# Designs tried in a protein design run: peptides against a protein of PDB entry 3NZW. Part 86

Target 1, 212 residues: chain A of PDB entry 3NZW
Amino acid sequence: TTTLAFRFQGGIIVAVDSRATAGNWVASQTVKKVIEINPFLLGTMAGGAADCQFWETWLGSQCRLHELREKERISVAAASKILSNLVYQYKGAGLSMGTMICGYTRKEGPTIYYVDSDGTRLKGDIFCVGSGQTFAYGVLDSNYKWDLSVEDALYLGKRSILAAAHRDAYSGGSVNLYHVTEDGWIYHGNHDVGELFWKVKEEEGSFNNVIG
Target 2, 222 residues: chain B of PDB entry 3NZW
Amino acid sequence: QFNPYGDNGGTILGIAGEDFAVLAGDTRNITDYSINSRYEPKVFDCGDNIVMSANGFAADGDALVKRFKNSVKWYHFDHNDKKLSINSAARNIQHLLYGKRFFPYYVHTIIAGLDEDGKGAVYSFDPVGSYEREQCRAGGAAASLIMPFLDNQVNFKNQYEPGTNGKVKKPLKYLSVEEVIKLVRDSFTSATERHIQVGDGLEILIVTKDGVRKEFYELKRD

## One batch from the design tools (peptide; made by RFdiffusion4, then SolubleMPNN)

Design b2_p16_2_s4 (from b2_p16_2, 9 letters changed)
Fold by OpenDDE base, seed 1:
Structure b2_p16_2_s4 (fold): chain B 212 residues (1-212), chain C 222 residues (1-222), chain A 16 residues (1-16)
Amino acid sequence: as target 1 above (212 residues)
Amino acid sequence: as target 2 above (222 residues)
Amino acid sequence: GPPPLPIPPSLLPWYL
């Protein structure tokens, strides 16, 4: 898996691959590694597929309950804390989760929290999470700036996942891309790596390690 | 060291069509290299036009299917005989599986039916309850032999339009029930030839708006 | 006795 999220002047970009594996077996190329918790809040998935899918779905339910009880959308801080508290209760039980909770509230603005099954909870501007994270960081860090246009930021997110899909055997399939703003998240499509790779290579003159 | 799990072999396969879905399984049940039964069905009609198979350790599979059938029954009691939708069934099965997260059911689960729009639906589950709706899925002993074939023949992976120099992919289209049944039969006959845990018989459950139909075909018995 | 059967990938949990 490779997931990433970063803050920039235009909000948040979230980009993820779609491969699941079972050992050396490619279990799926079409897994949804983003949960749409509400129109303003996303969760990303890395690690155990069932652990992430089950508990982030549960988190969605908790966020909805908060909204019903408090008559206000849950904060990104509170949502991430709920998940963090839960996984901490299971610490040592063998859960495997690397997640980012990304969203916008009027109070917080665009916000990203990293939460993992070790109990780590971090607020930050840039995270890459998964087996391909280092490959994604290589591209993302080299091109990131706060003042990116929305178009450039979307491309950078997509391009970083593509780099990871290229180098990480456990990442691939497609890139799912999101832009989060004050008005909520916008889905920017599913981009098959097989097609995207050749397009990017041609347009950029990149990936010269691969002879077409 | 005590091993609580067995492996009863076999293979299952689900394919969704436009207005139908199929879930197929062989009828061989084995332990190690010994055939326990040549006809032990592993694909079940669970009611509400939902068919289910949980392939792997048969004791766990049977337990899971039984629990799900019971869940359907209680759903009717609690919701005035409301039909359980396939997506709700999938969520329910996730909870059944994940409820044993730390002592999992040793099974690969597939369900098939129609979604609320009447379109074919196949859902696949890992042993601990992650699930995905897919157009096709193979599970069990010969899944590694069949799944690549389904990628090619159902999802048209690595197929391109002639004369396009590999630039235009073969368009996705739904397969007819006849085409799907043919693919299922070819999959299982091929798997039977190359895997000792697959054979004897093939049961195919076909789900349409009119209900569940069952077909049976002989497989190699060696 | 015969060698143990390998666990088929279908019976492994999915990892992201």
Scores: peptide ipSAE 0.450, ipTM 0.806, DockQ to the pose 0.912; fails the geometry check
Fold by OpenDDE base, seed 2:
Structure b2_p16_2_s4 (fold): chain B 212 residues (1-212), chain C 222 residues (1-222), chain A 16 residues (1-16)
Amino acid sequence: as target 1 above (212 residues)
Amino acid sequence: as target 2 above (222 residues)
Amino acid sequence: GPPPLPIPPSLLPWYL
């Protein structure tokens, strides 16, 4: 898996691959690694598919309960804390989760929290999570600027996942791309890695390690 | 060292059509290199136009299917005989599987039915309870032999329109029930030729708006 | 005894 999220002047970009593996077997190329918790809040998935899917779905329920009880959308801080508290209770039980909780509230603005099964909870501006994270960071860190246009930021997110899909055997399939703004998240499509690779190679003159 | 799990072999396959879905399984049950049964059905009608198979360790599979059938029953009791939707069934099965997160059911689960729009639906589950809706899925011993075939023949992977220099993909389209049955039969006959844990018989459950029908075909018995 | 049978990939949990 390779997931990433970063803050920039235009909000948050979230980009993820779609491959699941079972050892050397490609179990799926079409997994949704983003949960849409509410119109303003996303969760990303890396690690055990069942652990992430189950508990982030559960988190969604807790977030909805918060809204019903408090008559206000849950904060990104509170949502991420709920998940962090849960996984901490299971510490040592063998959960495998590397998650990002990304969202926008009026109080917080655009916010990203990293939460993993070790109980780590980090607020930050840039995270790449998964087996391909280092490949994504290589591209992302080299091109990231706070002042990126929305178009450039979307492309950078997509391009970083593509780099990881190219180098990480456990990442691939497609890129799912999101832009989070004050008006909520916007889905920016599913981009097949095979088609995207050749397009990017041609347009950039990149990936010269592959002969066309 | 004690192993609480067995492996009873076999293979299952689901394919969703436009207004139907199929779930098929061989009827061979094995332990190691011994055939326990040549006809042990592993695909079940669970009611509400939902068919289910949990392939792997048969004891766990049977337990899971039994629990799900019971869940359907209780759903009717609690909700005035409301039909359980396939998506709700999938969520329920996730909870059944994940409820044993630290001692999982040693099975690959597939369900098939119709979604609320009357479209064919196939859901696949890992042993721990992650699930995905797909157009097709193979599970069990010969899944690695069948799944690439389904990628090519159901999802038209690596197929291009002639004369396009590989630039235009073969368009996705739904397959007829007859075409799907042919693919299922070809999948299982091929798997039987190459995998010792697959054979004897093929049972196919076909879900339509009119209900569930069953078809049976002989496979090699060697 | 006979060599151990490999675990089918379908019986492995999915990893993302």
Scores: peptide ipSAE 0.471, ipTM 0.818, DockQ to the pose 0.903; fails the geometry check
Fold by OpenDDE base, seed 3:
Structure b2_p16_2_s4 (fold): chain B 212 residues (1-212), chain C 222 residues (1-222), chain A 16 residues (1-16)
Amino acid sequence: as target 1 above (212 residues)
Amino acid sequence: as target 2 above (222 residues)
Amino acid sequence: GPPPLPIPPSLLPWYL
């Protein structure tokens, strides 16, 4: 898996691959590694598929309960804390989760929290999470600027996942791309890595390790 | 050390059509290299036009299917005989599986039915309850032999339009029930030839708006 | 005795 999220002047970009594996077996190429918790809040999934899918779905329910009780959308800080507290209760039980909780509230602005099954909870501007994270960071860090246009930021997110899909055997399938703004998240499509690779190679003159 | 799990072999296969879905399984049950039964059904009608199979350790599979059937029953009691939708069934099965996250059911689960729009639906589950809706899925002993074939023949992977120099993918289209049955039969006959844990019989459950029908075919009894 | 039978990939949890 490779997931990433970063803040920039235009909000948040979230990009993820779609491969699931069972050892050396490619279990799926079409897994949704982003949960749409609410119109303003996203969760990303890396690690155990069931652990992430189950608990982030549960998180969605907790976030909805918060809204019903408090008559206000849950903060990104609070949502991430709920998940963090949950996984911390299971510490040592063998949960495998590397998640990002990404959202936009009026109080917080665009906000990203990293939460993992070790109990780590970090607020930050840039995270890459998964087996391909280092490959994604290589591209993302090299091109990241706060002042990126929305178009450039979307491309950078997509391009970073593509790099990871190329180098990480456990990442691939497609890129799912999101842009989070004050008005909520916008889905920017599913981009098949096979097609995207050749397009990017041609347009950039990149990936010269591949002939053809 | 005590191993609570066994492996009873077998293979299952789900394919979704436009207005139907199929879930098929062989009827061989094994332990190690011994055939326990040549006819032990592993695909079940669970009511509400939902068919289910949980392949792997048969004791766990049977337990899971039984729990799900009970869940369907209770759903009717609690919701005035409302039909359980396939997506809700999938969510329920996730909870059944994940409820044993730390002592999992040792099974690969597939369900098939119709979605709320009347379109064929197949859901597959890992042992701990991650799930995905797909057009097709193979599970069990010969899944690694069958799944690539399904990728090619159902999802048209690596197929291109002739004369396009590989630039135009073969368009996705639904298969007819007859085409799906042919693919299922070819899959299982081929798997039987190459895998000792697959054989004896093939049971296919076909879900349509009119209900569930069953077809049976003999496989090699080797 | 004969070598142990392999665990089929379908019985492994999915990892992302």
Scores: peptide ipSAE 0.458, ipTM 0.810, DockQ to the pose 0.935; fails the geometry check
Fold by OpenDDE base, seed 5:
Structure b2_p16_2_s4 (fold): chain B 212 residues (1-212), chain C 222 residues (1-222), chain A 16 residues (1-16)
Amino acid sequence: as target 1 above (212 residues)
Amino acid sequence: as target 2 above (222 residues)
Amino acid sequence: GPPPLPIPPSLLPWYL
């Protein structure tokens, strides 16, 4: 898996691959690694598919319960803390989760929290999470600026996942791309890695290690 | 060292059509290199137009199917005989599987039915309860032999329109029930030739708006 | 005796 999220002047970009593996077997190329918790809040999935899917779905339920009880959308801080507290209770039980909780509230603005099964909870502006994270960071860190246009930011997110899909055997399939603003998240499509690779190679003159 | 799990072999296959879904399984049950049974059905009608198979360790598969059937029963009791939707069934099965997260059911689970719009639906589960809706899925011993074939013949992977120099992919389309049954039969006959744990018989459950139909075909008995 | 049968990939949990 490769997931990323970053803050910029235009909000948050979230980009993820779609491959699942079972050892050397490609189990799926079409996995949804972003959970749409509510119109303003996203969760990303890396690690054990069941652990992430189960507990982030559970998190969605907790966020909805908060909204019903408090008559206010849950904060990104509180949502991430609920998940962090949960995984901490299971510390040592063998959960495998690397998650980002990304969203917007009027109080916080655009916010990203990293949460993993080790009990780590971090607020930050840039995270790449998964087996391909280092490949994504290589592209993202080299091109990131706060002042990116929305178009450039979307491309950078997509391009960073593409780099990871190219180098990480456990990442691939497609890129799912999101833009989070004060008005909520916007889905920016599913981009097949095979088609995207050739397009990017032609347009950039990149990936010269591949003949084609 | 004690291993609590067995492997009873076999293979299962689900394919979703436009207004139908198919879930098929061979009827061979094995332990190691010995055939225990040549006719042990592993695909079940669970009610509410939902068919289910949990392939792998048969004891775990049977237990899971029984629990799900019981869940359907209780759903009717609690909700005035409301039909359990296929998406709700998938969520329920996730909870059944994940409830044993630290001592998993040693199975690959597939369910098939119709969604709320009457479209064919196939859901697949890993042993611990991750799930995805797909157009097709193979599970069990010969899944690695069949799944690439389904990628090519159901999802038209690596197929392009002639004369486009590989620029235009073959468009996705639904397959007819006859085409799906043909693919299922070809899949299992081929798998039987290459995998010792697959054979004897093929049972196909076809889900339509009119209910569940069963078809049976002989496979090689070697 | 014969080597143990391999665990089929379908019986492994999925990782992302």
Scores: peptide ipSAE 0.456, ipTM 0.811, DockQ to the pose 0.923; fails the geometry check

Design b2_p16_3_s1 (from b2_p16_3, 7 letters changed)
Fold by OpenDDE base, seed 5:
Structure b2_p16_3_s1 (fold): chain B 212 residues (1-212), chain C 222 residues (1-222), chain A 16 residues (1-16)
Amino acid sequence: as target 1 above (212 residues)
Amino acid sequence: as target 2 above (222 residues)
Amino acid sequence: QTVDYFANPALQEWWL
């Protein structure tokens, strides 16, 4: 898996691959690694598929309950803390989760929290999470700036996942792309890596390690 | 060291059509190199136009299917005989599987039916309850032999329109029930040739708006 | 990497 999220002047970009594996077996190329908790809040998935799906779905329920009880949308900080507290209770039990909770509230603005099954909870501007994270960081860090246009930011997110899909055997399939703004998240499509690779190679003159 | 799990072999296969879905399984039950039964059905009609199979360790599979059937029963009791939708069934099965997260059912689960729009639906589950809706899925012993074939023949992977220099992919389209049955039969006959844990018989459950139909075909008995 | 149960690679949990 490779997931990433970063803050920039235009909000948050979230980009993820779609491969699931079982050892050397490609279990799926079409897994949805982003959960849409509410119109303003996303969760990303890396690690055990069932752990992520189950507990992030549960998180969604907790967020909805918060809204019902408090008559206010849950903050990104609170949502991420709920998940962090939950996984910390299971510390040592064998859960495997690397998650990002990304969203926008009036109080917080665009916000990203990293949460993992070790109980780590971090607020930050840039995170790459998964087996391909270092490959994604290589591209993302080299091109990131706060003042990116929305178009450039979307491309950078997509391009970073593509780099990881190219080098990480456990990442691939497609890129699912999101833009989070004050008006909520916007889905920017599913981009098949097989097609995207050749397009990017041609347009950039990159990936010259592959003879096309 | 004691291993609580067995492996009873077999293979299952689900394919969704436009207005139907199929779930097929061989009828061989095996332990190690010994055939326990040449006709032990492993695909079940669970009611509400949902068919289910949990392939791997048969004891776990049977237990899971029984629990799900019971879940359907209670759903009717609690919700005035409301039909359980296939997506709700999938969520329910996730909870059944994940409820044993730390001592999992040793199975690969597939269900098939129609979604709320009347379209064919196939859901597959890992042993601990991750799930995905797909057009097709093979599970069990010969899944590695069949799944690539399905990628090619159901999802038309690596197929391009002639004369386009590989630039235009073969368009996705739904297969007819007859075409799907052919693919299922070819899959299992081929798998039987190459895998000792697959054979004897093929049972196919076809789900349509009219209900569940069963078909049976002989496989090699070697 | 994925976790297999009792060294049977045929039935493993899915990893993202």
Scores: peptide ipSAE 0.457, ipTM 0.803, DockQ to the pose 0.395; fails the geometry check
Fold by OpenDDE base, seed 1:
Structure b2_p16_3_s1 (fold): chain B 212 residues (1-212), chain C 222 residues (1-222), chain A 16 residues (1-16)
Amino acid sequence: as target 1 above (212 residues)
Amino acid sequence: as target 2 above (222 residues)
Amino acid sequence: QTVDYFANPALQEWWL
């Protein structure tokens, strides 16, 4: 898996691959690694598929309950804290989760929290999470600027996942791309890595290690 | 070290069509190299137009299916005989599986039916309850033999329009029930040739708006 | 990374 999220002047970009594996077996190329918790809040998935899917779905329920009780959307801080507290209760039990909770609230603005099954909870501007994270960081860090246009930011997110999909055997399938703003998240499509790779190679003149 | 799990072999396969879905399984049940039964059905009609198979350790599979059937029953009791939708069934099964996260059901689960729009639906589950809706999925012993074939023949992976120099993919289209059944039969006959845990018989459950029908075909018995 | 309960490839936990 490779997931990433970063803040920039235009909000948040979230990009993820779609491969699931079972050892050397490619279990799926079409897994949804982003949960749409509400129109303003996303969760990303890396690690054990069941752990992530189950608990982030559970998180969605908790977020909805918060909204019903408090008559306002849950903050990104609080949502991430709920998940963090939950996984911390299971610390040592063998959960495997690397998640990012990304969203917008009026009080927080665009916000990203990293939460993992070790109990780590971090607020930040840039995270790459998964087996391909270092590959994604290589591209993302090299090109990241706060002042990126929305178009450039979307491309950078997509391009970073593509790089990881290229080098990480456990990442691939497609890139799912999101842009989060004050108006909520916008889905920017599913981009097949095979097609995307050749397109990017042609347009950029990149990936020269591949002949074709 | 005590191993609480067995492996009863077998293979299952689900394919979703436009207005139907198919879930198929061989009828061989084995332990190690010994055939326990040549006809032990592992695909079940669970009611509400949902068919289910949990392939792997048969004791766990049977337990899971039984629990799900019971869940369907209670759903009717609690919700005025409301039909359980396939997506809700999938969620329920996730909870059944994940409820044993730390002592999992040793099974690969597939369900098939129609979604709320009447379109074919196949859901697959790992042993601990991650699930995905897909157009097709193979599970069990010969899954690794069949799944790549399904990628090619159902999802048309690596197929391109002639004369396009590989630039235009073969368009996705739904397969007819007849085409799907042919693919299923070819899949299982092929798998039977290469895997000792697959064979004897093939039972196919076809889900349409009119209900569930069953077809049976003989497989190689060696 | 994968938990392959008793090393049966057909019955492995999925990883992302």
Scores: peptide ipSAE 0.453, ipTM 0.800, DockQ to the pose 0.423; fails the geometry check
Fold by OpenDDE base, seed 3:
Structure b2_p16_3_s1 (fold): chain B 212 residues (1-212), chain C 222 residues (1-222), chain A 16 residues (1-16)
Amino acid sequence: as target 1 above (212 residues)
Amino acid sequence: as target 2 above (222 residues)
Amino acid sequence: QTVDYFANPALQEWWL
């Protein structure tokens, strides 16, 4: 898996691959690694598929309960804390989760939290999470600027996942791309890695390690 | 070392059509190299137009299917005989599987039915309850032999329009029930030739708006 | 990384 999220002047970009594996077996090329918790809040998945899917779905229920009780959408800080507290209770039991909780509230603005099954909870502007994270960071860190246009930021997110899909055997399939603003998240499509690779290679003149 | 699990072999296959879905399984049950039964059905009608199979360790599979059938029953009791939708069934099965997260059911689970729009639906589960809706899925012993074939013949992977120099992919389209049945039969006959844990018989459950139909075909018995 | 239940590669949990 490779997932990433970063803040910039235009909000948040979230980009993820879609491959699931079972050892050397490619279990799926079409897994949804982003959960849409509400119109303003996203969760990303890396690690055990069942652990991530089950507990992030559970988190969605907790967020909805908060909204019903408090008559206000839950903050990104509070949502991430709920998940963090939950996984911490299971520390040592063998859960495997690397998650990002990304969203917008009027109080916080665009916000990203990293939460993992070790009990780590971090607020930050840039995270790459998964087996391909180092490949994604290589591209993302080299090109990131706060002042990116929305178009450039979307491309950078997509391009960083593509780099990871190219080098990480456990990442691939397609890129799912999101843009989060004050008006909520916007889905920017599913981009097949096979098609995207050749397009990017042609347009950039990149990936010259591959002849074709 | 103590191993509480067995492996009873077999293979299952689900394919979704436009207004139907198919879930098929062989009827061979084995332990190691011994055939326990040449006809032990592993695909079940669970009611509400939902068919289910949990392939792997048969004891766990049977237990899971029984629990799900019971869940359907209680759903009717609690919700005034409301039909359980396929997506709700998938969520319920996730909870059944994940409820044993630390002592899992040793099975690959597939369900098939129609979604709320009347479109064919197939859901696949790992042993601990992650799930995905797909157009097709093979599970069990010969899944590695069949799944690539399904990628090519159902999802048209690596197929291109002639004369386009590989630039235009073959367009996706739904398969007819007759086409799907042919693919299922070809899949299982081929798998039977190459895998000792697959054979004897093929049972196919076809789900349409009119209900569940069963078909049976003989497989090689070696 | 993948968890294999009692060395049957056909029955492994999915990893992302």
Scores: peptide ipSAE 0.456, ipTM 0.804, DockQ to the pose 0.407; fails the geometry check
Fold by OpenDDE base, seed 2:
Structure b2_p16_3_s1 (fold): chain B 212 residues (1-212), chain C 222 residues (1-222), chain A 16 residues (1-16)
Amino acid sequence: as target 1 above (212 residues)
Amino acid sequence: as target 2 above (222 residues)
Amino acid sequence: QTVDYFANPALQEWWL
């Protein structure tokens, strides 16, 4: 898996691959590694598929309950804390989760929290999470700046996942791309890596380790 | 070393069509190199036009299916005989599986039916309850033999329009029930040839708006 | 990483 999220002047970009594996077996190429908790809040998934899917869905329920009780959307801080507290209670039980809770509230603005099954909860501007994270960081860190245009930021997110899909055997399938703004998240499509690779290679003159 | 799990072999396969879905399984049940049964069905009609199979350790599979059937029953009791939708069934099964997260059901679960729009639906589950809706999924012993075939023949992976120099992919389209059944039969006959844990019989459950139909075909018995 | 469930790849936990 490779997931990433970063803040920039235009909000948050979230990009993820879609491969699931079971050892050397490619279990799926079409897994949805982003949960849409509400129109303003996303969760990303890395690690055990069931752990992530189950508990992030549960998180969604907790967030909805908060909204019903408090008549206000839950903060990104609070949502991430709920998940963090939950996984901390299971510390040592064998959960495997590397998640990013990304969203917008009036109080916080665009916000990203990293939460993992070790109990780590980090607020930050840039995170790459998964087996391909270092490959994604290589591209993302090299090209990131706060003042990216929305178009450039979207491309950078997509391009970083593509790099990881290229080098990480456990990442691939497609890139799912999101842009989070004050008006909520916008889904920017599913981009098949097989097609995207050749397109990017041609347009950039990149990936010269592969002969077309 | 004690192993609480067995492996009863077998293979299952689900394919969703436009307005139908199929879930098929062989009827061989084995332990190690011994055939326990040549006809032990592992695909079940669970009511509400939902068919289910949990393939792997048969004791766990049977337990899971029984629990789900019971869940369907209680759903009716609690919700004025409301039909359980396939997506709700999938969520319920996730909870059944994940409820044993730390001592999992040793099974690969597939369900098939129609979604609320009348479209064919196949959901697959890992042993601990992650699930995904897909057009097709093979599970069990010969899944590695069948799934790549389905990628090619159902989802048309790696197929391109002739004369396009690989630039135009073969378009996705739904397969007819007859075409799907052919693919299922070819999958299982091929798997039977190459895997000792697959054979004897093939049972196919076809879900349409009119209900569940069953078909049976003989497989090699060697 | 992936729980192998006694090294049966057909019945392994899915990993992201």
Scores: peptide ipSAE 0.462, ipTM 0.805, DockQ to the pose 0.425; fails the geometry check

